# Peptides against a protein of PDB entry 7RZF, part 268

Target 1, 358 residues: chain A of PDB entry 7RZF
Amino acid sequence: PFQEEHLKQLYKIVPIKDIRNLYVTFPIPDLQKYYKSNPGHYLGHLIGHEGPGSLLSELKSKGWVNTLVGGQKEGARGFMFFIINVDLTEEGLLHVEDIILHMFQYIQKLRAEGPQEWVFQECKDLNAVAFRFKDKERPRGYTSKIAGILHYYPLEEVLTAEYLLEEFRPDLIEMVLDKLRPENVRVAIVSKSFEGKTDRTEEWYGTQYKQEAIPDEVIKKWQNADLNGKFKLPTKNEFIPTNFEILPLEKEATPYPALIKDTAMSKLWFKQDDKFFLPKACLNFEFFSPFAYVDPLHCNMAYLYLELLKDSLNEYAYAAELAGLSYDLQNTIYGMYLSVKGYNDKQPILLKKIIEKM
Target 2, 358 residues: chain A of PDB entry 7RZF as posed
Amino acid sequence: PFQEEHLKQLYKIVPIKDIRNLYVTFPIPDLQKYYKSNPGHYLGHLIGHEGPGSLLSELKSKGWVNTLVGGQKEGARGFMFFIINVDLTEEGLLHVEDIILHMFQYIQKLRAEGPQEWVFQELKDLNAVAFRFKDKERPRGYTSKIAGILHYYPLEEVLTAEYLLEEFRPDLIEMVLDKLRPENVRVAIVSKSFEGKTDRTEEWYGTQYKQEAIPDEVIKKWQNADLNGKFKLPTKNEFIPTNFEILPLEKEATPYPALIKDTAMSKLWFKQDDKFFLPKANLNFEFFSPFAYVDPLHSNMAYLYLELLKDSLNEYAYAAELAGLSYDLQNTIYGMYLSVKGYNDKQPILLKKIIEKM

## One batch from the design tools (peptide; made by RFdiffusion4, then SolubleMPNN)

Design b2_p25_4_s2 (from b2_p25_4, 16 letters changed)
Fold by OpenDDE base, seed 4:
Structure b2_p25_4_s2 (fold): chain B 358 residues (1-358), chain A 25 residues (1-25)
Amino acid sequence: as target 1 above (358 residues)
Amino acid sequence: MDEREVAEWLEESEKFDASRGSFLK
């Protein structure tokens, strides 16, 4: 267990690669026995959310952070870490204290809202989908992984334990949230800017670092993190598939796309999947406009239009991605291309959202 | 990103930069 002397520490680490990372870590109890509820995953899902009102959205809006991940990680025997990791911009490297303040403001928002059963249900459903449609792993790697996790899970559950959520445990969520406090924080900043400013060398890899105590005034600032009105819980993910029905192969299924609609304004080709038998579809739309590439001005306007459209769709992008949906929008010399891929069940919803923003 | 992506990314990152792996031990 970390003693008080190991808490409220700042590590300045020199990387081998040119990277700028911030790790905000909290020692937490071993949650392995709670794999059926996985309170760390619940919190990681919310803290690592990328939608409107998320921690990442606010930190991106300030130009301080590119990416954010949140979740539990294995520690030494008998404890774990909860980690919030961000990729820092050059500007973000100057605002680490403020970034961490925003993290604590978001955590305070989670405390104020309390555990949400609907969020747990979404995590459960997403994990069930991920399990059901998991890609085939390389046998050697898979066997080694399974052999490792046999120490943590019953034999009967070893294949499902990492995926299947069964129990909503608000008490455990609150318990973990109670560990995510400034008094329990360990901070690492990874940047080449610390080269020549370190006084220690790590024993395993020879990594140069400096350890400093976080000033009490900074800890107090984080302890007094107010509710930031910009932070909101995510909305319900409307893109989570619920229907996985696979239609039988048509008797006249062609090996190539068949023209099923031919009109003056549209042609439609269809190919049924005869290979994978997944509840997935790929919708491809090519839009033709004689104005898209008529001159440099129209070309640039068409480009700007798609960039603005992509920006306007960003609110749905992450929720769609989590649900195993993706879209792509590209300029072509003839107009634009749209693709929608993934589970077929909610593709019409995503497509409608795209069309409504067009 | 959820904790699985974190774990996978951290494991991948630890293979590429030893500085990340040492801090989390």
Scores: peptide ipSAE 0.020, ipTM 0.575, DockQ to the pose 0.074
Fold by OpenDDE base, seed 2:
Structure b2_p25_4_s2 (fold): chain B 358 residues (1-358), chain A 25 residues (1-25)
Amino acid sequence: as target 1 above (358 residues)
Amino acid sequence: MDEREVAEWLEESEKFDASRGSFLK
């Protein structure tokens, strides 16, 4: 167990690779026995969320962070860590204290809103989909993985324990949130900018680092993190599939796409899946415009239009991706190409959102 | 602090997959 002397520490680490990472870590109790509720996954889902009002969205808007990951990690015997890891920009490296302040503001928002059963249900549903449609792993890797996790889970649950959530435990969520405090923080900054500014060398790999106590004034600043009105809980994910019905193959199903609609304004080709038998579809749209490539001005306008359209769709991109949906938008010499792929159930919703922004 | 923790952080930092939606397991 970490003693008080091991908390409120800052580590400046020199990497071999040209990377800039921030690790904000909190010692937490061993949550292994709570795998059916997985409060660390719940918190990781929210803290790591990329949608509007998320921690990442705000930190990106400031130009400080590129990516963010939140979750639990195994520690030593009898404890775990909760980690918030971010990829820092060059500017973000100068604003680490403010980045961490925003983390604590978001955590304070989670405390203020309290545990949400609907968020747990979304995590449960997403994990159930991921389990049900899990790709085949290589037998050797899979066997080794299963052998490792047999130490943690009952034999009858070993295949499902990492995926299937069963119990909403708001008490455990609150317990973990109570550990995510400035007085319990350990911070590591990984950057080549610390080269020649370190005073210690790690014994195993010769990694150069510096250890510093975080000033009490900085800890107090983080302890006094207010509610930032920019932070919001995510909205419900409309894209989570619920219908997995596979339609029977039609007797007249062609091995190639068939033209099922031919009009002056549109042609529609259709091919039923005769190979994979998955509740998935690929929708591809080619839009033709005589103006798309008529001159350099129109070409640039068409490009700008698509970039603005993509930007306007960013609010849905993450939620769609989590739900196993994707879209792509490309300029063509003839106009525009749109693709929508993934589980077929909610594709019409995503397609409608795209068309409403066009 | 166990110097192993610094090494582990470095190894993880170097293995960091910027793949969206990955949870630290």
Scores: peptide ipSAE 0.028, ipTM 0.680, DockQ to the pose 0.444
Fold by OpenDDE base, seed 3:
Structure b2_p25_4_s2 (fold): chain B 358 residues (1-358), chain A 25 residues (1-25)
Amino acid sequence: as target 1 above (358 residues)
Amino acid sequence: MDEREVAEWLEESEKFDASRGSFLK
């Protein structure tokens, strides 16, 4: 267990690469025995959420953070860490204290709302889908992984334990959430801006770093984190598939895409899956515009349009990705390419949202 | 313990390709 002397510490680390990362770390109890409820996954799902009213959404809106990850990590024997990791902008590097304040404001929002069974159910459903349609791993890697996790799980559960949630345990969620406090924080900032400002060298890689105590005034500021009205729990994920029906192979199924619709404005090709037999589809759309590449101005406008469109879709992209849906938008010399991939059941919902933003 | 943690953080940070942070997912 970390002693009090190891808490409320700030590490300034010099990377070899030009990276800017913030790690906010909390020592937590070993949760391995609670794999059936996985309270760390519940909290990681919410803290790491990218939808409207999320921690990331607010930090992005300020221009301080590009990406955010929340979750549990294995520690030494008998404890784990809960980690919030963010990719910092140059501006975000100047606002680390305020970024961490927002983290504690979001954590305070989670305390105020309490554990939500519907959020647990979504995590359960998402993990069940991921398990059911898990891709084939390389046998050697998979066997090595299974051999490693046999130390933690019963033999009968070893294949399912990492995926299948069984028990909603609000008490354990609250227990972990109670460890996510400023008095228990360890902060690491990784940036080249600390070059020549360090006083220690790590023995393994020669990494230069500085360790500092976080001032009590800063800890107190984080302890007094008010409810920020911008933070909200996510809405229900509408992209979670519920229909996994696989249609029988058509008698006339071609090995190549067949033209099934030809009109003055559109051509549609279809190929049924004859190999994988998964409840997945790939929808590919090529939009043709004579204006897309007519001159440098139109080319730049088409590029800017796609970047703005992608940005406007970010709120859906995350929820779709969690549900095993993805989209891609690219400029072409002829216009625009859109791809929607993943479970077929909710693809129409994602496609509709994309088209409504176009 | 701190030095190994620093090294692990750095190694993780250096593996963090600016692509969607899949590290803890």
Scores: peptide ipSAE 0.029, ipTM 0.687, DockQ to the pose 0.479
Fold by OpenDDE base, seed 1:
Structure b2_p25_4_s2 (fold): chain B 358 residues (1-358), chain A 25 residues (1-25)
Amino acid sequence: as target 1 above (358 residues)
Amino acid sequence: MDEREVAEWLEESEKFDASRGSFLK
């Protein structure tokens, strides 16, 4: 266990690359024995969420953070870490204390709402989908991975243990949340802006850093993190697939796309999957407009329209991505291209959302 | 412990661009 002297520390680290990262780290108990409930994954899912009312959404709205990741990491024997990592903007580097305050406000929101069984169920369903439709890994890498995890899981569960959630354990979620406190924090800031301001060198890689105690006033500020009304739990993910039925290959299935509809306003080509046999589809739409590329003004207007459309769809993008759905929108010389890819079951929902914003 | 953790943070920071796809599992 970390001694009290190792807690409430700030590390300023000089990278080789021009990167700006913040790591907010909490020592937590070893959760390996609780793999069937995986409380660290539950918390990582919520803290790392990118939807409306998320931690990232607020930090992005301020221009402080580009990306956020939350989750558990292996530590030394008998403990783990919970880590919140963010990519900092230049402005965000000046607001690290306030960024961490927002992290504690979000954590306080999670405490106030308590563990949600529906969120656990979504994590369970997402992980089950990821397991069932996992891509083939390189055999050598996969065998080495399995050999490594045989020490942690029963032989019968070794293939499923990293994916299949079985038990909702609100007590363990609360236990981990209780470790996510300012008195238990270790902070690392990675930035070239600390060059020439360090006093230590790491022995293994020669990394220059400075270690400082976080002031008690700052710790108290984070301890008194109020509920921020901007933070909300995510809404239910409507894009999680539930139907995985694969339609039988048609007897007349062509190796190439067949024209199945031809009208004055639309042509439709269809190709059934004859190779992969996955419950996935690719929907591709090309929209033609005689105005899209007629002059520089119309071209710029079409570009701006598409950027605004993409921005208006951001609220669905993350939830769709988590569910194994993606979309792409591009300007073409003829108009616009739309692609929707992933599990076929909820593609109509995503497509409808896109069309409603158009 | 602290120095190794510093090295791990740096390695993770440098790999972050490559590993974005791994933490969403």
Scores: peptide ipSAE 0.030, ipTM 0.669, DockQ to the pose 0.374

Design b2_p25_4_s3 (from b2_p25_4, 13 letters changed)
Fold by OpenDDE base, seed 1:
Structure b2_p25_4_s3 (fold): chain B 358 residues (1-358), chain A 25 residues (1-25)
Amino acid sequence: as target 1 above (358 residues)
Amino acid sequence: FEEEFVGEVLKESENFNESRGSFLK
C-alpha cells in the first residue's frame, strides 16, 4: 500500500507544545494473524529496552535522547507500522542523522544475534504475569475492548490473546527485521525550531510542516550501519516473579500495622493484606540521620547523594519495572525514605541491589 | 496520507511522556 514516493521522507513538524521528538516509522505487513507469536512485541521489547547495551542507554550517554519507545502500531487494512519514537534533547535535535544511524546499528545487532528463544520466553512470562494480575478494568472500557478483539480472535481466546504468547517464530521476527531498513523509513522531527521554516499546513489541525526527501547519501550511510560494539542484548530479567503463593491470613492479623520489632536502632511495623489477597508487598524504609538537615550544606549533600544513588540504580530500574517491581528514593527532613513495591517474590533481590549501592 | 501522518506523529509526540520502552505493555 505504501508507494515508493512515501518512503525515505523527512517531515519537519511544528508543535504547539515545547516538545522535541523524533518519530521513525517503518511500514510492515499486517501481523494480526501472528498474534500467538507477536514478532512486533519481541522487537519492541528489545529496541525499547533501557538496560545496559540498549539503544536508549547509548543515546542517553551522548546526551541526545531522554526516553525511547519502540513497537508496532495498527495501520490501515493490510499493513502495520513499526515505530521508534524518542524524546530529543536540544543537543539531540542537532544529531538526528546520527541517532537514526544508531537505531540501524542496533537493528543490525539484532540481525547478527538472530532471534533468541529466551527473550521470547521472558516476553511470554511477563505477559502471563500481567494477564494473571491485571486490575479489573472499568466495565464499559472492558466491554468495548472485548467487542473490538472479537473481530480478530476466536471467542475462546479473546480474553487471553493480547497477553499469551504461545509460539516462538524466529522466521517472523526476521521478516519484520527485514522491513526495518533505511529504504523503508519515514522520519518525522517535531520541534518548535522549525517555526517559520515550513511550507505546508495540515488541513485538520493547522499543523505547520515541511516534507522533504531524505538524501540518498544519508540513506546509504544508514544502509552501511556497522555493528556497534556498545550494543548488546539485554541480560535475563532477574526480577520476573515465579512464585505467586499467597500466605494465609494470620489469626492475629490486625487491621492496622503492628509493631513487630522494637530496638534502639530500628522499629518494624507489619500489616498483612486483608483486602486484596495479591502476591504483592510494599516495603517502606525511613532512615534517620541527625546530619541530614543540620544545615544547607548537609541538605544539599544528602540530595546529591540520592540523585547519584538513583543514577547508579538506573540499570536495574527498567528490568524491575517490567517485572512489576518499583522503588522510590526520597530525601526527608530526618534523612531518607526508600520504598519497594510490587510482586513480593523478587523484592529481596531488588532491595539487595539498592542496599549494595548505598 | 501525508497530513494524516503529520497529525498522527504530533498526537503521539504530545502523549509520549506517558509511554516508556514498548507500546505493548
Scores: peptide ipSAE 0.273, ipTM 0.831, DockQ to the pose 0.539
Fold by OpenDDE base, seed 3:
Structure b2_p25_4_s3 (fold): chain B 358 residues (1-358), chain A 25 residues (1-25)
Amino acid sequence: as target 1 above (358 residues)
Amino acid sequence: FEEEFVGEVLKESENFNESRGSFLK
């Protein structure tokens, strides 16, 4: 059982690798029996969101955090953990208390807004899409996975239980959210900066660490987390596909890309899928610029441009990725390459957003 | 219990570079 003595503790851990992480964890009840509502997934979706007004968006704007993951994890028998894990910048390592304050401010925003049925429905729709088009797993891995989950789910539901949300349970969402409090927090900071400042060694791997109680004043500061007006619930994900129509194979379909448009400024090749028959497409764009590789300055400018463009698209990229869309932008010796992949239905929306940022 | 936690945190932190948003992705 997780003992009260382990709560409100700070662990300073020395990694072997040069990593900087903040690991914030809360003990929560075992939620396995609530798989049909999956309140931990609902909260993980919101806390781990990367859109405007998200926790990550604000922490990135401060220069403190690069990436964030939120969600439930299995614990020992009879309990789970809710985890918020972030990759820290060097500056973020100096602002850990403030980062955690922002976490509690976001959690407080979720309390103030209450459970949203539309967010649950979005999660349900996303999971339904993921399930419907689930790639064939390797038989051995799939069998092992099924054997593992048979302990938690009825045999008839084992194939669907991980994906199919059925019940909106605001009471369970609130119950889990009520466990995400400073009095229940356990914090770990992973950084090489703690080298030579530790007093304990983990027996299995020889990991050096220090454990400290979080000061009551810091706990109180987090308990008094005000509503931060920068935090907002995400907007509805516009990239969720709704049309899954597969067009019939054309009679003249070629096994290779055919040139279907040739203009002074553009060439367009098309190949219909003749193998997979999925409502997916791959859009590949090669942009040619005579200036892209003229000199080192132009090369560096083109590189910086793409990095800035990717950064400006991050908010959309996340929502697109959740919906099974991805993009890639690369510098080429002739200019740039853009790829948009995934469900074809909402690809035009993502492509438009990319072009509008270009 | 503490050592298990330290080991878990390290393992997750080392693998973290590939994870975005929700653990349930």
Scores: peptide ipSAE 0.285, ipTM 0.839, DockQ to the pose 0.589
Fold by OpenDDE base, seed 2:
Structure b2_p25_4_s3 (fold): chain B 358 residues (1-358), chain A 25 residues (1-25)
Amino acid sequence: as target 1 above (358 residues)
Amino acid sequence: FEEEFVGEVLKESENFNESRGSFLK
């Protein structure tokens, strides 16, 4: 049982490595029995989201945070932790109170919107895709993992329990969300800037740290976190594959790419997969422009264009990545290269989004 | 308990650079 005396504490930790990290944690009930609904995963998906209107998007826009991870972690018997962990910029290290305020503003937004069944469905679908296409684990590791899991799941569900969501439980989502409050927070800041400002040493590794109570005024500020209009729930992930059909190998399939279109403006090569038999494709485009490398000005303009294009596509990058899609954009001496890789079903959607931004 | 927490935080922070979005567990 996590005692109240351990709540509302701030830890300043000196790392060996040059890292700046903010670790925000909340004790939560043991959620293991709720694996079919996995409310912690639902909240982790939203809090850790990287799309427009996300917590990370806002914190990045302020220059305070580089990366963010949210989710549940195992604790001792009878409880877990919900964690929001961020990589801090140098500026972010000066704004930790405000960063945490934004965390509570986002959490408050989640309370205001309430549990969304469509978000649960996306989590379910993403997990189903991950399960279906999981790599075969090494036998020894897999056996050891299964043996550990057997303590928590029925034998018939052991293989699927980590991936398959079955039950939408808004009550459990709300229950966990109700634990994500300032009165229930523990904060750790990891930075070399605390060197010489610590008063304790951890016994196991000799890590220097300082522990102090978070002032009641700061807790009250976080408790009074308003709805920030910049925070929005993510849009539906349109890149999640639903069709996994593998087309039969054509009788005339060549072992090398065949030229299937030849025009004055375009050439198209196609190679059907004859080895892996996965519902995946690689689309590669080379765009040729006589102006791309004609002089230093045009070269710089082409570079700037791609940087702007990439920036404009960042809103889709995370959603595509979650769905097992990726893209790459590069300048070439002849123009531009575009690659789209992953599940073939939604590649046309991603490609269309890219082209619309070009 | 506090020392254990400090150790965990440090370990997680050192491994953080490879993690994005949500914990898959």
Scores: peptide ipSAE 0.286, ipTM 0.836, DockQ to the pose 0.523
Fold by OpenDDE base, seed 5:
Structure b2_p25_4_s3 (fold): chain B 358 residues (1-358), chain A 25 residues (1-25)
Amino acid sequence: as target 1 above (358 residues)
Amino acid sequence: FEEEFVGEVLKESENFNESRGSFLK
């Protein structure tokens, strides 16, 4: 258990690499016994969400943060940590207090909305999909992992316990949220800008750092975090697959892609999966334009177009990725390449969204 | 505990570039 002296502390750490990072951590109870409800995963899913109205979306809009990760981490026996970790921009390094304020505003939004069973259900469904279609791990690694898991889970559940959510426990979600308070925070800032401004050296790696108490005024500012109207719960993830039917092999299935459509404007090749038997598809589109690479101006315009298109799709990319869908957009010397990969069930939805943004 | 924390933060910060969203176990 952390003593009060370890809370409300700020660490300024000098990295070897040129990185800027903000690490916000909260001591929480050991949640291992609650694996069937996994309240830390629920909160990590929301806090780490990248969709519209998310913490990351707002912090990106300010130009302060590039990436964000949230979730529980194992600690020593009897406690865990909840962590919010962000990659800082140069501007973000100057606004750390305000970034953390936004974190507490988002947490306050989660308190105000209360635990959502539909969000839990999405997490459950996502985990079930991930479990069902988990790739074969290397036997040696898998056996060692299972042996470790046996310390935490009943033998009958050891294969599923990491993935299968069974119990919606709003009480446990609220319990963890109650630990995510300014009075329970530890903050670390990692930046080369602290070079020559440190007074301690870590013994293991020789890392230079400074520790200081967070001023009470700053703690109070975070405690008084209002609801920020820019924060919203995620919308339902429309990309979560529900149909896992594998169509039978066609009698005329070829080992190579067959031309199934040939028109003046398009050719389409199709190959049925005859090897993996997964409810997955790979859609590849090559677009040809005689203007794509005609001169440097057109080349740059095509590049900028794709970057803008990717930016416009970012709102869907995260939800799609969570659901096991991905897309790729690339410039080619002939035009554009688009790939959509993953579970086939919701690929048409993602493809439609891409086309609507084109 | 402080030094262990500093080491942990540094390690995680260096590996952070590939992490998105939730620490999915």
Scores: peptide ipSAE 0.280, ipTM 0.836, DockQ to the pose 0.568

